# Peptides against a protein of PDB entry 6O8C: the designs that were tried, part 222

Target 1, 262 residues: chain A of PDB entry 6O8C
Amino acid sequence: VGLRYEKISLPKIHPRYDLDGDASMAKAVTGVVCYACRTASTLLLYQELMRKGVRWLVELVKDDYNETVHKKTEVVITLDFCIRNIEKTVKVYEKLMKVNLEAAELGEISDIHTKLLRLSSSQGTIESSLQDISSRLSPGGLLADTWAHQEGTHPRDRNVEKLQVLLNCITEIYYQFKKDKAERRLAYNEEQIHKFDKQKLYYHATKAMSHFSEECVRKYEAFKDKSEEWMRKMLHLRKQLLSLTNQCFDIEEEVSKYQDYT

## One batch from the design tools (peptide; made by RFdiffusion4, then SolubleMPNN)

Design b2_p30_2_s4 (from b2_p30_2, 11 letters changed)
Fold by OpenDDE base, seed 2:
Structure b2_p30_2_s4 (fold): chain B 262 residues (1-262), chain A 30 residues (1-30)
Amino acid sequence: as target 1 above (262 residues)
Amino acid sequence: DEEIEKKLKEQAEEAKKKLEEARREKEEEE
């Protein structure tokens, strides 16, 4: 996803002195650089919003992780308690079996015990998965959000302000060229000033477009690509956490079926 | 269940008592 923007280029600036052409060119340049300023502002805003979103998502996933760990712990306690109770029951029935009493019930209880032990063994896999998730979310982990602070453009770069300054200079020259056009003919001195201003216009415009392309657009694209990759990984992680939570609930439900035997 | 465990323990003790009585009777007959 991300913001769509149009690739813009400066109009051709002809070196020939032409009051009508120069006014029209200056107007077009003003429009292009104005668009660059607006686009740069929008791209910056997008990145700032995404950074907020990234921070929010990190906290959300951490909360999900903690909840899953809590649930897992609860299930482990419940399961261990159930196993201990079944083991006591097995011991009692084994004593009864030695005197040829209640042999049929011992088989059922022993089967339950075996099932509970299998459930207990699965807890190790859940624990290892949670540890892996924790490591990925930890500082320096694969899902750390440090990239969000490093990649892209930032308000401190003052890119929009820099472009605005250049736009102001260009706009001033455009207004002068509009006046020059209205005069139809300039005196020698005014003509020379016009030619110099045209060179300044070119310089400012080129500087603005290079800054926009290299410092705004390129960095934005890098940020966008990194954010998409990171977001995909985070969403996958969240699904893994949900799966682990569901496994804990399934175990709890299975254990609850055997509570009548404890 | 604690209640089940209690019942089973009571049955086990009763069975043990009967077995000991049967052993004593057999030893007296020999």
Scores: peptide ipSAE 0.010, ipTM 0.291, DockQ to the pose 0.002; fails the geometry check
Fold by OpenDDE base, seed 3:
Structure b2_p30_2_s4 (fold): chain B 262 residues (1-262), chain A 30 residues (1-30)
Amino acid sequence: as target 1 above (262 residues)
Amino acid sequence: DEEIEKKLKEQAEEAKKKLEEARREKEEEE
């Protein structure tokens, strides 16, 4: 679930000199850019937290993988041992049959051997699945977390600080316009300064909004979309690992039924 | 040949005993 933010836009800036209108406009611009600064900070924090979550999830899934591999290895050893013992028993009974000894027990042992061989064949499929999972989790694999370090915004980009500098410039002009409004009339030189400051305010505001939209919002949205997709895939992978683990337990249980015959 | 036959019979009887014990244990658990 990503952060929701409101779409913001700059108020219309009128070219006409109006002390009351200019003060009101400057106040509105200050508010919009202030919101952009706060939003950018929040979006950055979200991404940093998500990066931590991604790293945590990777380690969790790696642990699950290692546990599954360990269990699979244990089952393979046990199964192979059981197969070897049953094969020895089958050979003994086959020799006894050649000497006209009772055959009734050979059928049961032969059936057990056949079942064990089927279990052994299924182990190859588990191994292939584990190899696929390992490949996907490996560096450069489809589920690599390299995107989390590349996508989105980072503290090193100094986006919040850049916006704050622009906000400070805008705020200073707003306070001056508030004073100018209180004077009701300005001298010619002060009027010219006011007009220049209005142009500066427009410049800073436009720069702030462009930076916010292009460097903060757009990159955040791209990061969010990639993170959601990646997390879904990782959770699915974890379920696959659990399924493989359960298959190993099922094989172990079946083998345990025949261990008493070996 | 007789010695081999004797060893095979002994192994078969041991295997049979283990099988019967395993069956009994399963029946007791059911």
Scores: peptide ipSAE 0.009, ipTM 0.324, DockQ to the pose 0.002
Fold by OpenDDE base, seed 5:
Structure b2_p30_2_s4 (fold): chain B 262 residues (1-262), chain A 30 residues (1-30)
Amino acid sequence: as target 1 above (262 residues)
Amino acid sequence: DEEIEKKLKEQAEEAKKKLEEARREKEEEE
């Protein structure tokens, strides 16, 4: 589940010169942009943690794959050995049957041989499934983690720092407007500076909100969506590997029952 | 497996002997 954040919007900026209103507006803008900075930082942290998690999960699944391949190989060797032994036994019994001996035992051994051959045929399906999984986990595969490096925001983008610079500019203007409010009336030149600073405030605020929305939020949402999809696929793949491992164990158990006849 | 093969060979030889005895008895009764 991704981080929840509140949708933020800038307050309305009135064009009218009003020292009380302008100070209140500047305070509100400062609050909004401050929230954007904090949110951007949190979103970045989340993504970095998720990237670590992705790398960890990839290695875990690769280990699971290798274990499954190893188990499959072991079972194949064991099964092939059992088949060869049963085939030798069948040949011996076939020779004995020419002398009218032990038809019932030959039937049983032949049935075992048939069962072992069926088990052997299932190995092809397991192998094919493992190959499919391997292809998906490969660097060019559908489950490659390349997206985690490409999507979202990164510390190198310096989005938080850029927002912080804008916040500092906005905060400075807010403090000036607080002083202007305390004066109750400004001289003509000071009034013109106040009006100019109000325009600067608007510019910085708009730039901050655009940057936050386009470079932080949008990219985060894209990363989140891709991460969720990828995680579901990886978990499913892991379940498939476990299923294949269990199939190998089942085959091994069944083969072990017939080893007493060899 | 080698032990099983040995037992099977022994059983086969014993069965062959019994079959040959039964054949001889049938030929002597004719």
Scores: peptide ipSAE 0.008, ipTM 0.274, DockQ to the pose 0.002; fails the geometry check
Fold by OpenDDE base, seed 1:
Structure b2_p30_2_s4 (fold): chain B 262 residues (1-262), chain A 30 residues (1-30)
Amino acid sequence: as target 1 above (262 residues)
Amino acid sequence: DEEIEKKLKEQAEEAKKKLEEARREKEEEE
């Protein structure tokens, strides 16, 4: 998801001296560069808003991570307590068997113990997964947000201001060409000035369009692509955290079935 | 030691009672 903008191009500039044509061309150029300025501003604003969104999402995912870690810790404590209680019971029954006392329930209790130990072993996998997620979220990790500060355009680049300066120069020439058109015929000196101004117009216009394309549009597109990729990865990570949380709940539920036996 | 055996029997009976109670509660919830 990104801002849609129209690809703009400069009109063809004819080398022929034509007051009507030159005024029309200058008007068109002014319009194109004006659009570039506005577009550059909008693209910049979008990127700034996205950077805020990125920071927000990072904090949200960190909160999700902390909640998952907390839940995992709670389950581990509960599970360990249950295991210890079952182990005490197992030891009692084992002693009874050694003295030839009836212990018909020993098999059932032993099976419960085995199941609890299996559940405990699964906690290691959850822990490893959480560590992986933590590493990815860490500074320098694969999901670090450093790209958001590096990619794209920034207010400090002053791209809009630079384009505006060029637009001002172009606009000034356009207004002069409107006057020249109104005169219908220029004196020799004025004609020469008009020709020079036309060259200046071309220079400013090409500079503006080059700057817009290379410094505004290209960088915006790179930022957009990077943001989409990063966002997808972050959302996937949130799903992974949810999965781990659910695994903890499943273990807790299973443990609860055996707590009454201890 | 008879005293040890007696204590072990008491512990086993208590454990058995808890297990039976838990099983009954589970069956009642089903």
Scores: peptide ipSAE 0.009, ipTM 0.323, DockQ to the pose 0.002

Design b2_p30_3_s1 (from b2_p30_3, 16 letters changed)
Fold by OpenDDE base, seed 2:
Structure b2_p30_3_s1 (fold): chain B 262 residues (1-262), chain A 30 residues (1-30)
Amino acid sequence: as target 1 above (262 residues)
Amino acid sequence: DEEEEEEEKRRKEAEEEFEKLEKEMEEANE
């Protein structure tokens, strides 16, 4: 999921002096660089929005984690209580067997005890999984959002402003070329100025498009790729948390079946 | 050739968008 931007390149600039052609070329160049400025701004805004989304998602997943930990803790308390009660019951029956009670009831209680111990062991696995998740979400963990602050473009880079300065220089030359075209013929000195300004136009345009490609587009693409990878991992983590929550509910339900014996 | 034609089309679209902005600026200064 990312903004589709269209790649654009500068028109071919012919070195030949032609007032009509130069005005048309300058207009086209101005259009391209104007597009680059707008695109750079849009890409920046997108990244800022994504950074907000990343922060929001981190907090959401942390809340989900805390809820899962809470549920797990409740189940552990309930399970431990049931185990203790069953152990007391086993001891009572063992004493009664010495006084001629039926062995069949003790067998059933012992089986329940074994099942509860297996459930308790599964809680250890859940705990280990939660610890892994916590480590991944922690600062410096594999799912830390530090990349969102490091990657991509930022307002502090002033990329849009830098492009705008170059665009202003280009636009000024374009308007001069529009005037030159209206004059139809220039004096020798004015012609030399026009030729020089055409070289300046080329220089500014090339600099603008290079900056756009290297500083705006490239960094955006890197941010996008990292964001997609990170998002996939976070969604997977959320599914893992849901699975652990469901396991806790399943254990709670199974323990509830034995509460009548406690 | 098809990629060059698409690129030329994109340049024309960019020029048209700039032309709209230019007209808006001229109207605002009048």
Scores: peptide ipSAE 0.374, ipTM 0.883, DockQ to the pose 0.018; fails the geometry check
Fold by OpenDDE base, seed 5:
Structure b2_p30_3_s1 (fold): chain B 262 residues (1-262), chain A 30 residues (1-30)
Amino acid sequence: as target 1 above (262 residues)
Amino acid sequence: DEEEEEEEKRRKEAEEEFEKLEKEMEEANE
């Protein structure tokens, strides 16, 4: 579940010259752009933490895979040993039958041999499944984490710093408008400067919010969506590994029942 | 109208947060 952020828009800017209204508007604009800057920083931090988490999860799943492979290998060795021992026993009993000894025991051992061979055949399916999982986890595989490095926003983009520069310009104009309000009336030249600064304020604010929406929010949402999809696939893969591990344990348990006959 | 009221509320909250920061900056410069 990604971070929830609240969408915020700029206040309406009236073109009319009004010292009180312009100061209030400038304060509101500063607040909105401040929020955007903080939000952009938070979204960036979240993505960086998620990238670390993704890398960690990949390593965890690789460890799970290696453990499963190890267990599978152990079971294969045990099973092959048991099969070889049963085959030796079958040969001994076949020789004894030629000398008129008990046929009933040979049937039981033969049945055990058949069961063990079936268990051995199931190992091929487990191996194929493990190979598939390995291919998916490999570089360029379907579960590669390359997207985590490509998608979203990065510290190198300097989006927060760019927003901060615009915020500083806006804040300076706001403080000037606060002073202008305190003067109650401006001289003609000062009035013209105020009008120009209002246009600059609008320009900086619009640029900041456009940058925030297009370069911060949009990219974050794309990262979030990809992360959620990837996470679902990784969790499913972990379940598959667990299932394969359990199958290995089941085979080991079944083989252990026949060890007393060897 | 409800969405506009919610947006205005969010703008007001953002302004209040900025006002707190402004006050903290003023206190830090004294």
Scores: peptide ipSAE 0.374, ipTM 0.883, DockQ to the pose 0.018
Fold by OpenDDE base, seed 3:
Structure b2_p30_3_s1 (fold): chain B 262 residues (1-262), chain A 30 residues (1-30)
Amino acid sequence: as target 1 above (262 residues)
Amino acid sequence: DEEEEEEEKRRKEAEEEFEKLEKEMEEANE
C-alpha cells in the first residue's frame, strides 16, 4: 500500500490592495507550499525505500531459482541411474523368457520401466518452465527491474530543493507583508513595492504547485502503479518456483519406490 | 459545496502546521 497523500490547492488571490488580507493570504500560501515540500520529500523517500525492496526481492527470487535448478539436477541424475538399472534387469528377464523360465515378473518390471520413462518426460517440462522463468528474470526480460530506475522521482532531480527555493522566496514576502500590516498604512513607493511583491508571490506559488503536481505527484503515482504490478508478478513467479520444487520432490519420492527392484 | 469546505479545512491545517514551525523557530532563537 503506497503513501496516501492529500491534494491541496492554493487559496484565491484577490487583486485588491489590502494589507490585512494580503498578509493572511501570504501566510496561507506559505503553509500550502510548505506542505508540498514536506510531501514531496516523503514521496521521494518512499520511492527510494521501494527501490531497495525491489532489489532485495530480485535477489531472493534468484536464490529460489538456483535452489530449484539444483534440486532438479539431483533428481535427473537419480532418475537416469534408476532407468539404466531397470533396463539391465529387463534384458536379464528377456533372456530368461527365451529359455522358458518365469515370464510373470517381466511384465511388472516392464511396467516400472514405462513409469520411469514418463517421469523422465516430465523433467523436460520442468526444464522448459525453468528456462522460461530464467528468461523473464534476465536483463530485458518481462520481470526486469530496470523500470525502478527509470520511473518516479529521484534525488538527482532536486525536486525538493527546487520547491524549497520557491518556498524561501514566498516566506520572505510573507514576512514583509506581516511588517506592512503592522504599519497599517504605507507610503506610495512602499505600496507599489507591496503590489509587485504580491505578483511575485503569485508566480512563485503557482510555479511551486505546478512543479509539485507534474513532477512529484504524477511521477510518484506512475511509479506506485508499476511497482504494484511488478510485485504481484514476482510473487506469482516465486509460487511457480515452489511448485516446480515440489514436483521435483514428488518425482524423487516415486523413484525411491522403484530402487528396490534394481 | 462540501469539496470547497474540505479544501479550506486542509489549507487551515497546513497553515496551523506552519504556525507551529514558526513558533519553534522563534523559541530556538531566544
Scores: peptide ipSAE 0.371, ipTM 0.882, DockQ to the pose 0.018
Fold by OpenDDE base, seed 4:
Order: sequence, then structure tokens, then C-alpha cells
Structure b2_p30_3_s1 (fold): chain B 262 residues (1-262), chain A 30 residues (1-30)
Amino acid sequence: as target 1 above (262 residues)
Amino acid sequence: DEEEEEEEKRRKEAEEEFEKLEKEMEEANE
């Protein structure tokens, strides 16, 4: 899970004055930093999309939770009604036994009552599980999405724009070096400017790549790792909800078998 | 000379813009 990107490094910059070499180097540097800009933009977009996905998933799971709670409540009502009816029946049969009616039916009804009480106990476990899920989804819970707003890179950081500025500077120097190369030989003053621009190029490139690595890539990786962990937990939680729902249906089905005796 | 000066000016403007962005970020983090 996550966007794959290739790590790129700056070419080696030779200190020697060489118009052909410097133009070639500058082109390579421009390419690297351009790649960094594009990559940073892509990484940012990915994170923004993931943040939207996170919010969407939270709402989806909350809806699933509410549906499960509703189903559980329905089953509890049905089960309680069935238990009450069976208890009334037991009392009636106990009275009838005092007047010499069949003991065999009382045994069966008593067994049903015991089974229903076991089912009722299982509902308590379901309730506790739902409460746990609710607590995990609540603000400050273990599955809170606050990390999505804190981790990674954001548009407000303007990392792409900062990199773009550096790229522009580098690009201008590259074009100048291309012109210098075409001149084949520079006057002394122009040569000094070229050397100075080469230093600037190096400075800008280094700054760009450090910014890219530290402020874009590193933060992205942290976001990605947290996102993956959180996503796994959320998917697991959703499976738990489904399991609880199925348990409710199973209980309801079993209770329905006993309704004929009530 | 004029084109070279314009190119140098553009580079300076780009650097200044970056410095502004850095400053804005620093101010936002205070």
C-alpha cells in the first residue's frame, strides 16, 4: 500500500571550470530537482486523497456500527419477550403438574428457558464489544483520525511551491550555462559570473534536495506508515462489526425456533 | 548585458520569493 517513488540524488559537481561539463551537470541537476518537485506534488496529492478516504471510512464504519446496534437492540427485545413468555409457560405447567398433567413437556420448556438465558448472556458480550468499538471510534479513541491531520505534508506547508522556486533558479542557471557553452569561451568577468552561478546552482540544488528529503519524503513515509496501520485496524474493526451482526442474526434465528413453544 | 541583467534579476526575485515563503512558514510555526 502506498505510492512508490524512486530515490534520486544529485550528480557529482566538479569544481573545475568546464563550459561543456557545467552545462551537462546543470541539465542533470535541473532534471533531478524537477523530479523532486513532481514527486513532492504527487506525494502531497496522495496524502490529501488518503485524508479524504480516512474521513469517508470513519463515517462508513460509524454507519455500520449504528446498524449493528440497531440490530442488536431488536434482538434483545425479541429475546426478552421470548424469555418472558417461556417463564409464564413454565409457571402454568408447574401449576398443572400439581393436578397430574404430563411432566415431559415441562422438561422441554425448562430446557428451552435455559437455552434462552444462555443466549441472553451472549447478548451481554455483544453489547460490551459494541461499547468497545464505540470507544475506539470516539474522539481520542485508538482509532481516532487525528493523525491524518497532523502527520505528513499539507498544502499549507507550500513545499511544492518552495521547491518550484528553487527549480526555477536552477533552471535559469542551466539555460545560462547552455548559452555559455555556445559561446565556447567567456571573457574573464563572464567566467567569474559563471563560476559564481555554479556555486549558486549547487546551493539551490542542495537546498531543494534536502527540503525534499526531510520535509516531503520523510513526512510522507511517516504518514504512510500510520495510514497503513490505521487502515488495517479499521478494516479489522469492520470485520468485528460484521461478526457481531452475524451473531445477532444467529441468536434471532435460534429464538425464532422457540417462538412456536410460546 | 541587458538580458544577463534580466536573468540575474529573475534569479534574485526567485530567491527573494523563496525567502518570503520561508519567512511565512516560520511565522506560521511561531
Scores: peptide ipSAE 0.148, ipTM 0.767, DockQ to the pose 0.031

Design b2_p30_3_s2 (from b2_p30_3, 17 letters changed)
Fold by OpenDDE base, seed 5:
Structure b2_p30_3_s2 (fold): chain B 262 residues (1-262), chain A 30 residues (1-30)
Amino acid sequence: as target 1 above (262 residues)
Amino acid sequence: EEEEEEEEERRRKAEEEEKELEKELAEANE
């Protein structure tokens, strides 16, 4: 999962004054920095979409949790009611057995009671599991989404805009170098201006690439890695919730078989 | 004479800046 992008690097810049070479170099630099701008924008968009997805998934999992808790509570109520009824029945049959009646039925009901108590014990395990899940989803828990707001790049960082400013400066120099190339020969003053502009282009390009690598790519990769890890954990948690829900349904089904004796 | 000295000083500064650029470009290309 994640956007694939090509690793970019600046072309080799020759220090020597060459109108044809400098125009070609400036074109190449413009292309590279333009790609960086577009890539940075795409990486930012991806992260914003992922943050939205993370928030959505958190709410979804909270809903799943609440549904599981609700189902568990329903089963506990039903099970407790069934246990109480069976216990009353056992007491009645124990009294009847004292007068040599219904000994075989008492054995069956006692076995049912034992099974129900085992099911009740399993509810404690489900409760403990739900509490663990709740703790993980809680603020400051292991599945907190705070990382999504801290990691990566944000619109407020203005990274794309900063790169665009540098690209504009580079592009202006490139167009000037195209004109200079067309003149074939510059006067001394224009030649000096060209040399200075070449230096400016170099600085802008280097600054753009550094900013792109350090403030866009690196932070994106960190965000991506954390996102993938968090997503795996969340999916696993959802699977756990589903398992717990299914256990509740299984218990409910088993209890329903014994309701005929109540 | 003063205009020639100012032009020579401008040339010297331009050559120094060109050498600095050459150095920076050389270092970046290594």
Scores: peptide ipSAE 0.026, ipTM 0.584, DockQ to the pose 0.583; fails the geometry check
Fold by OpenDDE base, seed 3:
Structure b2_p30_3_s2 (fold): chain B 262 residues (1-262), chain A 30 residues (1-30)
Amino acid sequence: as target 1 above (262 residues)
Amino acid sequence: EEEEEEEEERRRKAEEEEKELEKELAEANE
């Protein structure tokens, strides 16, 4: 579950010159842009933590893969050894049958040989599955983590710092509007400055909200969606590896039953 | 008389600037 954030909007700005209204509006704008700065910082931190988690999970899955490959290799060696021994035994019994010994024991050994060959064939399927998993985990594979470096927002984008600069400009105007309110009436020149500062405040606020929406929120949502999709696929792959490991153990157990005949 | 004319001219300029700001704010809120 990603971070929940509230949709923010700028308060309505009235064009009318009103020292009390303008101070109140400037306070509200400062609050909204301050929230945007904090939210952008939190969204960035979340993404950086998720990138670390992605790298960790990739290494974990690679370890699971290597363990499965190792176990498969052990089983192949054991199975091949057992097959070779049974084949030698079959040849001995075939020679004994030519000398009028009973056929019943040869039938049982031949059945064991057939079962071992079927187990050997299943190893080819396991190998193919492991190769597919390896391909998917490769740098160009479907489960590569390259998206984590491309999607979302990064510290290098300086989004929080850009928003903070705009917030500083807005805050300065807000503090001036508080002073203007305290004067109750401005001289003509100070009134003109106040009107110009109101336009500047609106410009900075609009720029901050646009930047927050387009460069912070939108990119975060794209990163979040991609992360959730990738995570589901990686967890499924881990389950596949576990299944392959269990198949190797099952084969090893079956082979152990026939070791007494070798 | 001259002081009243200067005060009326200042009022007229202030109303024109307020209308211009109103237009800019309306365009930006669309």
Scores: peptide ipSAE 0.023, ipTM 0.580, DockQ to the pose 0.410
Fold by OpenDDE base, seed 1:
Structure b2_p30_3_s2 (fold): chain B 262 residues (1-262), chain A 30 residues (1-30)
Amino acid sequence: as target 1 above (262 residues)
Amino acid sequence: EEEEEEEEERRRKAEEEEKELEKELAEANE
């Protein structure tokens, strides 16, 4: 999971004044910083898409949760109704026994009552699990999506734009060095300007690479790692919700077997 | 004679600037 990018490094910059070498170096630097700009843009886009996906998944899981809660509530109502009916039946049969009427079915009904009470107890465990899930999905919970807004790079950081400005400065120097190369020999003043521009190119390039590494790549990697961890937890949570839903269906099915006695 | 002295002084300044750049580049490449 995640974008693959190539690790980039600046070419070696030689201190020696060489019009041909300097033009070639400047071209290479321009290429590297251009790649950094494009990569930074791609990494930013990926993160924005992932943030959208995170928000979508949160809403989907909330819907799954609500459906599970609804199903659980339905089962609780049905179960409670069945328990009440069985309890009434038990009381009637107990009264009949006091009048010396044979109640051969009293034992069976009592067993059903005991089973229903056990099912009712299991609903408490389901409720506790749902409460735990709700707490985890809450704004302060362990599965909150706040990290997606905090981690990584954002459009507001203007990292791509900052890199583009540096690229523009470097490109300008490169085009000048291309002209200088075409002149074959510079006058003293133009040579001094060339040397100063070479220093400027170095500083711009170093700044661009530092910014790219520290503010783009590193933050992207941190975002990627957190997103992968969070995604695994969310998928597991969805499986838990499905399991709880299935438990509710199982209870409902079992209760349905006893409805003929009510 | 004065033009030759001015050219030598210009060469000396250029060599000093090149040495300074060399030092800065060396420090950054370490």
Scores: peptide ipSAE 0.024, ipTM 0.587, DockQ to the pose 0.561
Fold by OpenDDE base, seed 2:
Structure b2_p30_3_s2 (fold): chain B 262 residues (1-262), chain A 30 residues (1-30)
Amino acid sequence: as target 1 above (262 residues)
Amino acid sequence: EEEEEEEEERRRKAEEEEKELEKELAEANE
């Protein structure tokens, strides 16, 4: 679930010289750009937390993989040992059959041997599935976390600091426009300065909003979409690992039943 | 009379600057 933010826009700036209107406009612009700064900071924090979560999940899934591989290896050793013991028993009973002894027991042992060989064949499928999972988790694999370092915004981009500088410039002009409003009438030179500052305010505001939209919001949305897609794939992979682990336990339990006959 | 002419010229320059700002705002809204 991504952070929700409100869509912001600059107020309409009128070209007409109006000390009351210009002070009100400058106040509104200051509020909008202040919201952009706070939102950019929040979006950055969210992405940094998500990057930590991604790294944590990768390590968790790697641990699950290693545990599954270990369990699979244990089962293979146990199964191979059981097969070898049954094969020795079959050879003994085959010799006894030449003397017409113990025909029923030989049939049962032969059936157990056939079942164990079938279980051994299923281990090849588990191994292939584990190799596929390993390839997907490998560097450059389909589930690599490299996107988390590339997508979105980063502290090194200094987006919050850049927006804060623009906000400071806008705030300074707003405070001047409050003073100008209090004077009710400006001298010619002060009026020209006011008009020039209004143009500067517009320039800083548009630059701030463009930077916020293109460098903060757009990149955040791309990161969010990529993270949701990747997370779904990782959770599915973890379920696959659990299924493979359960298959190993099922095989081990079945083999243990046959060990009582050896 | 000279002070009134200077005030009228200042008013004309201010109207020209407002028109220029209006043009810049229109171009930025496209």
Scores: peptide ipSAE 0.023, ipTM 0.578, DockQ to the pose 0.387

